# Ledger of designs, part 126: peptides against a protein of PDB entry 7PB4

Target 1, 105 residues: chain A of PDB entry 7PB4
Amino acid sequence: KMLNIKEYKEKLLSTLGEFLEDHFPLPDRSVKKKKKNIQESSVNLITLHEMLEILINRLFDVPHDPYVKISDSFWPPYVELLLRNGIALRHPEDPTRIRLEAFHQ
Target 2, 218 residues: chain B of PDB entry 7PB4
Amino acid sequence: DALQMAVGYFEKGPIKASQNKDKTLEKHLKTVENVAWKNGLASEEIDILLNIALSGKFGNAVNTRILKCMIPATVISEDSVVKAVSWLCVGKCSGSTKVLFYRWLVAMFDFIDRKEQINLLYGFFFASLQDDALCPYVCHLLYLLTKKENVKPFRVRKLLDLQAKMGMQPHLQALLSLYKFFAPALISVSLPVRKKIYFKNSENLWKTALLAVKQRNR

## One batch from the design tools (peptide; made by RFdiffusion4, then SolubleMPNN)

Design b2_p9_5_s4 (from b2_p9_5, 5 letters changed)
Fold by OpenDDE base, seed 3:
Structure b2_p9_5_s4 (fold): chain B 105 residues (1-105), chain C 218 residues (1-218), chain A 9 residues (1-9)
Amino acid sequence: as target 1 above (105 residues)
Amino acid sequence: as target 2 above (218 residues)
Amino acid sequence: SVELHLSLL
């Protein structure tokens, strides 16, 4: 049972990953290496694939509190994409927390 | 410089001690408006002010006025647009501000220095087609951005479904015609041969300003 | 199916 869930998760994530990389890539922020001291917050943004992996992992690892705190690594367009399409839901009392919506309906 | 002081005010925010916060705000806003409409703004000034207008730092009326004066002197940085799209997704701006942003983006499209990163946002813009208020402007933006590689079967289905819901809208037909041009095998539907692509160009708030920018950069 | 949910994206 657990192996089948892991394999299904990996297959889901892989199939999702290719689609999401092709259609929702991160913008390349790397270009402005010019040394001006603006504390451009060196926030490393994660991919949409990595974000979904975090959400899926949380749902399986902590099913009684499946919510993930939105970090600065969560690119706002990705968060909005997940929420707008019903893939994720905000916590009712804490808008900084999101969970994966169970695709089981 | 008066403009630098005005931009600095919006960037740093109001200093606590001013009893006349509204008068100071209005003074700085008028300074930005006057320079923007006369000379245009530098790319750096647009970068700062565009983010401020979309961040929800100020009220909707102020944000709307700032966004209306995002007129370039020469170019707009694509990085400013990428940052702006991020702010739109944070949900701190009004629906009217989102509409105004897409109108601005279409109007200023030719003044954006590069489009490579904006083209990477294609999927996010496409996802905004379901918003009825945004749809006409997003279709126009997508018409400007669409390359052959963006024309996918799932996007064709979404456009056809949207057309079934909204009817034969001129902006949807324009985008579908472009999709059919790039991928005729994906669109079996006979599109009416419209000789003219009609986006609502008549309401370009920046028409006079854009003519002036084009004249200064010739 | 996740494909359906992705096709909704």
Scores: peptide ipSAE 0.055, ipTM 0.865, DockQ to the pose 0.043
Fold by OpenDDE base, seed 4:
Structure b2_p9_5_s4 (fold): chain B 105 residues (1-105), chain C 218 residues (1-218), chain A 9 residues (1-9)
Amino acid sequence: as target 1 above (105 residues)
Amino acid sequence: as target 2 above (218 residues)
Amino acid sequence: SVELHLSLL
């Protein structure tokens, strides 16, 4: 049972990866390299795939508190995309925390 | 100069100690408005002020006034637009500000220096079609951005579902007609032959300013 | 199903 869940998770993430890369790629931030001085913290944005992986992992690892704190690596359009499509929900008391919506219903 | 001082005020925010915060804010806002409508703003000034208008740093009235004066002297950086979309998704701006931004984006579309990164946002714009307030302007934006590679079966289904829900909206019909042009096999439905594509005239707010920009850049 | 939610994307 656990192996089948991991395999299903991996297959899901793999199938999602291609779709998400094609339709929701990260914007290339490379244009900023030339102007040196503003310490805009080079926050490495994670892919939507990586974000979903984090959310899925949290749901499986901590099912009683499946919420993930939104970090600076979470690109706001991705967060909005997940929330708007009902893939994720905000914590009712902490808008900085999101969970994967349980597809179990 | 007065503009640099005004931009710097918005960037740094109000210094706590000023007794006349509102008068100072209004002075700087009027400075930005005056320069923007007369001469346009530099790409760097738009980069700063556009992000401020969408960040929720100021109240909705101020943000609306800033956004209304985002008139380029020459060009708008696509990076400014990408950042602006990010701020839009943080949810610190009002729904009216979001609508105004999409109106602005459509009106200023030709003044954006590049489109490659904006085209990567296609999926995010498409996802905003479900917002009834945004839908007319997002359809217009998508009409400007859509390439053959963006026309996918799932997007066709979503547009048809939206049409079923909202009725035969002119802006939705315009986008569907473009989709049918790129991928006729995906759209079996007969679309009304519209002689003219009609979008809500987003440009009306900036019509005079845009004419002046086009005249200066000739 | 996750596929359904993703098809809604």
Scores: peptide ipSAE 0.058, ipTM 0.865, DockQ to the pose 0.043
Fold by OpenDDE base, seed 5:
Structure b2_p9_5_s4 (fold): chain B 105 residues (1-105), chain C 218 residues (1-218), chain A 9 residues (1-9)
Amino acid sequence: as target 1 above (105 residues)
Amino acid sequence: as target 2 above (218 residues)
Amino acid sequence: SVELHLSLL
């Protein structure tokens, strides 16, 4: 049972990875190199694939509290994309926490 | 410079000690408005002020006034637009501010220096078609951005589903006609041959300013 | 289905 869940998770993530990379890539930050002065916090943004992996892992590892805290590495458009499409839900009392919505429908 | 002081005020925020906070804010806002409508703003000034308008740092009335005066002297940086889209997704701006932003983005589209990063946001803009208030303006933006590679079967299905829900909207028909041009095999539905593409005139707010910008850059 | 969620993306 657990092996099948891991394999299913890996297959899901791999199938999602190509689609998400093609259609929802991160903006290229390479242009930021020239303007020295804006201390834009060099927060390393994670991919949408990595974000989904974190959410899936949390759902499996901690099913009674499947919420992940939104970090500065979470690109706001990705968070909004997941929420708007019903892939993720905000915690009812803490809008800084999101969970994966069960694909079980 | 009065403009630099005004931009610096919005960037740093109101100093707690000022008894006349509202008068100071109004003075700086009027300075930005006057320069923007007369001469346009530098790309750096737009970068700062656009982010402020969308960050929720100030009230909706102030944010709306700032966004209305995001008129370029020459160009807008695509990086400013990418950052702005990020702020829209944080949810600290009003629905009216989001609509105004998309109207602004369509109106100012030709003044954006590059389109490569904006084209990468295609999927995010497409997801915003589900918002009934945004849909007309997002369709216009997508009409400007759409390339052959963006026309996918799943996007065609979504547009047809939206048309089934909302009816034959002129803005949806315009976008579907473009999709049919790029990928005729994906759209079996006979689209009425509309001789004139019709979008809501988003440019009306900036018409005079845009004419002035085009005259200065000739 | 995962495909439906992907189709919504």
Scores: peptide ipSAE 0.058, ipTM 0.867, DockQ to the pose 0.045
Fold by OpenDDE base, seed 2:
Structure b2_p9_5_s4 (fold): chain B 105 residues (1-105), chain C 218 residues (1-218), chain A 9 residues (1-9)
Amino acid sequence: as target 1 above (105 residues)
Amino acid sequence: as target 2 above (218 residues)
Amino acid sequence: SVELHLSLL
């Protein structure tokens, strides 16, 4: 049973990976225009794939508290995308925490 | 200059010591408005002020006024738009500000220097079609952004489902017609051949300013 | 299915 869940997770993540890369890529922040003064905090944003992997891992590893804290690495459009499509839910008492919603079959 | 002081005020925030915070804010806001409508703003000024308007740093009335005066002198940086979309998703701005932003984005679309990064946001804009208040403006934006590679079976299905729920809306039909142009095999439904595509006039707020910008950049 | 949920994206 656990092996089948892990394999299903890996297959899910792999199938999602290509789709998410094609349709929801991170914007290329590499256009560092040389203007020195904007301390844009170089927060390393994670991919939507990595975000989903974190959410899935949390659901399996800590099913009694499946919530992940939204970090600065979480690109706000990705968070909104997950929430708006019912893929993730906010914690009812802590809007900084989100969980993966069970994919209704 | 007066504009730099005004932009700096919005960027750094109000210095605590001013007894007349509201008068100072109004003075700087009027300075930005006056320059924006007369001459337009530099790309750097738009970059700063657009993010401020969407960050929730100020009240909705102030944010709305700032966003209304995001008129370029020459160009808008696509990076400013990408950052703005990020702020839009943080949820610190009102629904009316979101609508105004999409109206602004459509109105200013031709003045954005590049589209490559904005095209990467296609899926996020498409997801916003579910918002009834945004839908007309998002359809217009998607009409401007859509390439053949964006026309996927799942997006066609979503548009048809949306049309089934909302009825035959002119903005949905315009987008569907473009989708059918790029991928006729994906859309079996007979779309009425509209000779003219009609979107809600998002440009009305900036019509005079846009004419002036186009004239200055000729 | 995940495809359906992704099709919701």
Scores: peptide ipSAE 0.058, ipTM 0.868, DockQ to the pose 0.045

Design b2_p9_6_s1 (from b2_p9_6, 5 letters changed)
Fold by OpenDDE base, seed 1:
Structure b2_p9_6_s1 (fold): chain B 105 residues (1-105), chain C 218 residues (1-218), chain A 9 residues (1-9)
Amino acid sequence: as target 1 above (105 residues)
Amino acid sequence: as target 2 above (218 residues)
Amino acid sequence: MVDIYLSIN
């Protein structure tokens, strides 16, 4: 059972990743850290792929509450991209929480 | 100088102890407005102020005024635009601010130093087409951004669906015509030959200011 | 079409 879940997870990540890479290219991480001394709290943003991985993991780990709280590491355009493309859904009562959409229902 | 003090005020935020917070705010805001409309703002100043305007740090009225005076002296940094787009999604700015931002983005498009990262946000902008208030301006933006590689079957379907929902809007027709130009095989529907492309943003709030900027940079 | 847009703006 665990092997099937892992394989399914990997397949899902791959499928979604390929789709997003094809239709929604990711911004290059190579924004050179020009040391502008502005102590803006360098919140390390995660990739869209990593965001999906978190969502998928939550779905499998906690299927009765598959929602992930949006953190500062979640780049808002990525969140909106997921939501607007039906990949993720906001919690009906808490807009700060999102879940992976169940594609196989 | 007065501008640096004003920008610094907005960056640091209102000092809690000031009895005349509103007067101080207004003074600094007027300073920014005067310089912006007269001379334009440096890219660094736009970076700071644009971020502030969209962060929700100040009230909607203040944010609107700041955004209206985001007029470049020379160029706008692409990074500033990417950051701004990030703020649009956080939900701390009003719908009117979002509309104004897209209007601004279209108006200032030629003054943005690079487009590579903005082009990568094509899908994000495209997804915003479903917002009725944003749709006209997003269509205009997409008209500026669209490359052949962006024209995909699913996007064609979405545009046709939007047309079915909203009717034959001039801004949608303009974008569809561009899509048909790049990928005629994907769009079998006959599009009306419009002699003139019409976007609602033809009456640019910044038209006079941008003419002045172009004249100074010649 | 791009040229027409550039001419109007």
Scores: peptide ipSAE 0.008, ipTM 0.673, DockQ to the pose 0.024; fails the geometry check
Fold by OpenDDE base, seed 2:
Structure b2_p9_6_s1 (fold): chain B 105 residues (1-105), chain C 218 residues (1-218), chain A 9 residues (1-9)
Amino acid sequence: as target 1 above (105 residues)
Amino acid sequence: as target 2 above (218 residues)
Amino acid sequence: MVDIYLSIN
């Protein structure tokens, strides 16, 4: 049973990866954040793919609490994209937490 | 005021209302339309109404009318645009609404307060080039957004593939010419030297309204 | 435009 779950997870991540590469090509990571000296903590934003991986991993690793806390690395437009597409759902009591919806049904 | 009541109706009003016969709906639509075309809308009003137009809360006819009157008094918030783009991915709006949105986005581009987050959506817009109905308007949008860092080999290949499939479309040629300008080594194909860049419907539905907005903000 | 939800599910 665990092997099947792992294989399914890998297949899902692979399929998502292909989809995201086709529809959301990653910007060149080589945009050297010109360190403008503004001490504003340049939070490294994660990709949509990485965000989905985190959500999927949480669902499989902690199925009884599949929610992920939204960090500063989560770009708000990506969060909104996931929520609006029904891919993710906010925690009913804590709006700072989201879970993967598609596989929780 | 009447506008606040109208916006409030659309924000809190009936979900999945498709009834063109609703006198109340029509009254509020006319209120929004009249204010928008006369004075423009505040950024907050555009934020609310733009989301409504793309959320599928109302019927296509209503959504189309709302979207057509998304005329700013001064500026449009980038956040509103990002939120709107997110709705495009959900598929709750019609194809015609999507086309209209891209036309609107191109028309209103200079009135958007910031472009930093929109630039991060470059990949999303680029993927939409595969939609034949959207392609002309997406090319125009990308023409406005493209920076040197966006010009990548895989995108060049995709544009050339699209050109092979669709023929030498003026909007594709315009975008390819820009790509060649930024990265001449990536495009070996000789592009016809067009004296004028032509995008379909360059004369947008909002031409008169936008002139008025510019005059008010001088 | 691709429905992301339908493409993933």
Scores: peptide ipSAE 0.008, ipTM 0.666, DockQ to the pose 0.052
Fold by OpenDDE base, seed 5:
Structure b2_p9_6_s1 (fold): chain B 105 residues (1-105), chain C 218 residues (1-218), chain A 9 residues (1-9)
Amino acid sequence: as target 1 above (105 residues)
Amino acid sequence: as target 2 above (218 residues)
Amino acid sequence: MVDIYLSIN
């Protein structure tokens, strides 16, 4: 049973990875906004694939608390994309936390 | 070129220092509108402007006007459409802009150069069926995109549930009829044999422009 | 959600 879950996870991540990289790339940071000295903390944004991987891993590793805290590395549009498509849900009491929605229902 | 200057303005965004921001914006917007309706826009121009219209960079009024003039000279790049759908998923645009986009997408469907990647977005479109405002136009789009491989039991159930909720809508009946054509075993419900497929005329906004495009490309 | 995953497969 555990092997089947791991294999399913890997297959899911692999299948989603290719699609998401092609269709939902990170915004090109190459827009040279003129260096106004606003220390925009150069937070490295993670890919949508990496975000999903984090959510999936949390669901499997900590099923009783499957929520992930939204960090600065989470591109807000990706968060909204996941939420709007029912892929993720916000914690009812903490909007800074999200979990993967169980697809197997 | 006046069009290049206008496109460049929208790419860079509103310059904070200009006292006449509104006049400059209107000038460039009119330039884009004039060229688009007279000659159509190049695929590269549509790529840039479509992205801007859906990104939330400008106000809803401006975005609406830009989207209304996304008329191709020849073709629309599939990549531009994929990027646009990505913006819809992010939800930075208004509900009215989303409706307009789906109307645009249906109207311009035949001018999109390729459909392979758009077909991969089938599920994103299908999820939008739950939005009552989008449902008629999404049904039309799905009618254009649906292949046998897209007809799955869970989608059939969702369509039947929507029908139960919304009643027998012509656009939903059209899509269900197509589903039954591809997979008759999945749809046991007798669908009325409607001889005429009825979708809301999404093309009305661009009818004249599209006729002109077809004439130029004949 | 299932629809998105199934559309990619």
Scores: peptide ipSAE 0.020, ipTM 0.606, DockQ to the pose 0.097; fails the geometry check
Fold by OpenDDE base, seed 3:
Structure b2_p9_6_s1 (fold): chain B 105 residues (1-105), chain C 218 residues (1-218), chain A 9 residues (1-9)
Amino acid sequence: as target 1 above (105 residues)
Amino acid sequence: as target 2 above (218 residues)
Amino acid sequence: MVDIYLSIN
C-alpha cells in the first residue's frame, strides 16, 4: 500500500520531531524586523516541514529530475538531518541539490 | 545561592525598569565568572547560559563574557552543544561570537558527554569552512569528528578548492591528511609529511581552567 | 589509531 504522501510526510516529521524539539528551534517567523543596521542578511529560513514539502512536491512534479536546489532559506542542520537519516540524498555530481530518498527505493 | 540568582537573571532577561541595569548585569556576570573559573559550572548551568550567549538576548560584549565562562565542572551535555549550533544558524550572534564558539567547542571537546548528535552535524560544520575566520577552528573540529563515512568526494573537492584558494595551511593540511588516511583513492595529491599536526588552538583561552577541571575530576 | 598512523607516516 503506497502510503499516502501526506501520511508519509507526517510520519517523517513525527520521527524527527523529538530530535528537532530537543535540539533545533523552529525558525522564528516572528523576527520582527527591528530596523537596527546589522545587515545580517535576514535570510528567511524555512521549517523542516516546508523543506520536506518542497522535496515531496518536486518528486511528484518532476519525477525525472526530483532534485531541489539548496537555497539560503534551507537551514543547514535540517538539510543534514534529512541526509543523515536517509530521508534525502545529495545529487552525486552537485552537492547543492538534494532529493527525497524514501520514494526512490 | 548567588550563582542561581545570576543564572536566573540571565534566563529571565534584563528588567526594563531598572535604572541600575548595568550594575546588576555586571554583578551577575561577575558571579558567573568567579564560579566558572574557580569551580566550573554544572551541565545544567552551561545549558542555560550557553543558549543565552548565542540567542542574541544580550549584547555582544556580554555574550562574549558568558561564552568565555562556559567551563564545565565535570561534563558538557551534547544537547547543549547541538542547541548552541542551532542558534548559530539563526544568525543572532556576531562573527566574533561564532569564532569564539568554535574555539570553545574545540577546547571543550573532550568534556562533551556524547558525540553522536554532534557527528550528525558534520556537514553543517563543514559548510562553515568557507568562512575564513572560522576555517582554522572548523578544521580542528572536523579533525576531531571525521570518520571514514564523512569522507566523500564532494567534500574532498571542497577541501582542495580551499587549499587552492588559501594555500597549504597547517590546519587544512591536517584535515586533508586525515581524509587521505580514510580515503586514499580520493586524494591523489601528495601531502607533505608533517610530523606534527599544528592547530592554532594549541594554546586556547581555557588551557589553565581545563587543567584544573581535569585535576578535580581525577 | 589515526594519530598513530599519522605519526608513523
Scores: peptide ipSAE 0.008, ipTM 0.454, DockQ to the pose 0.021

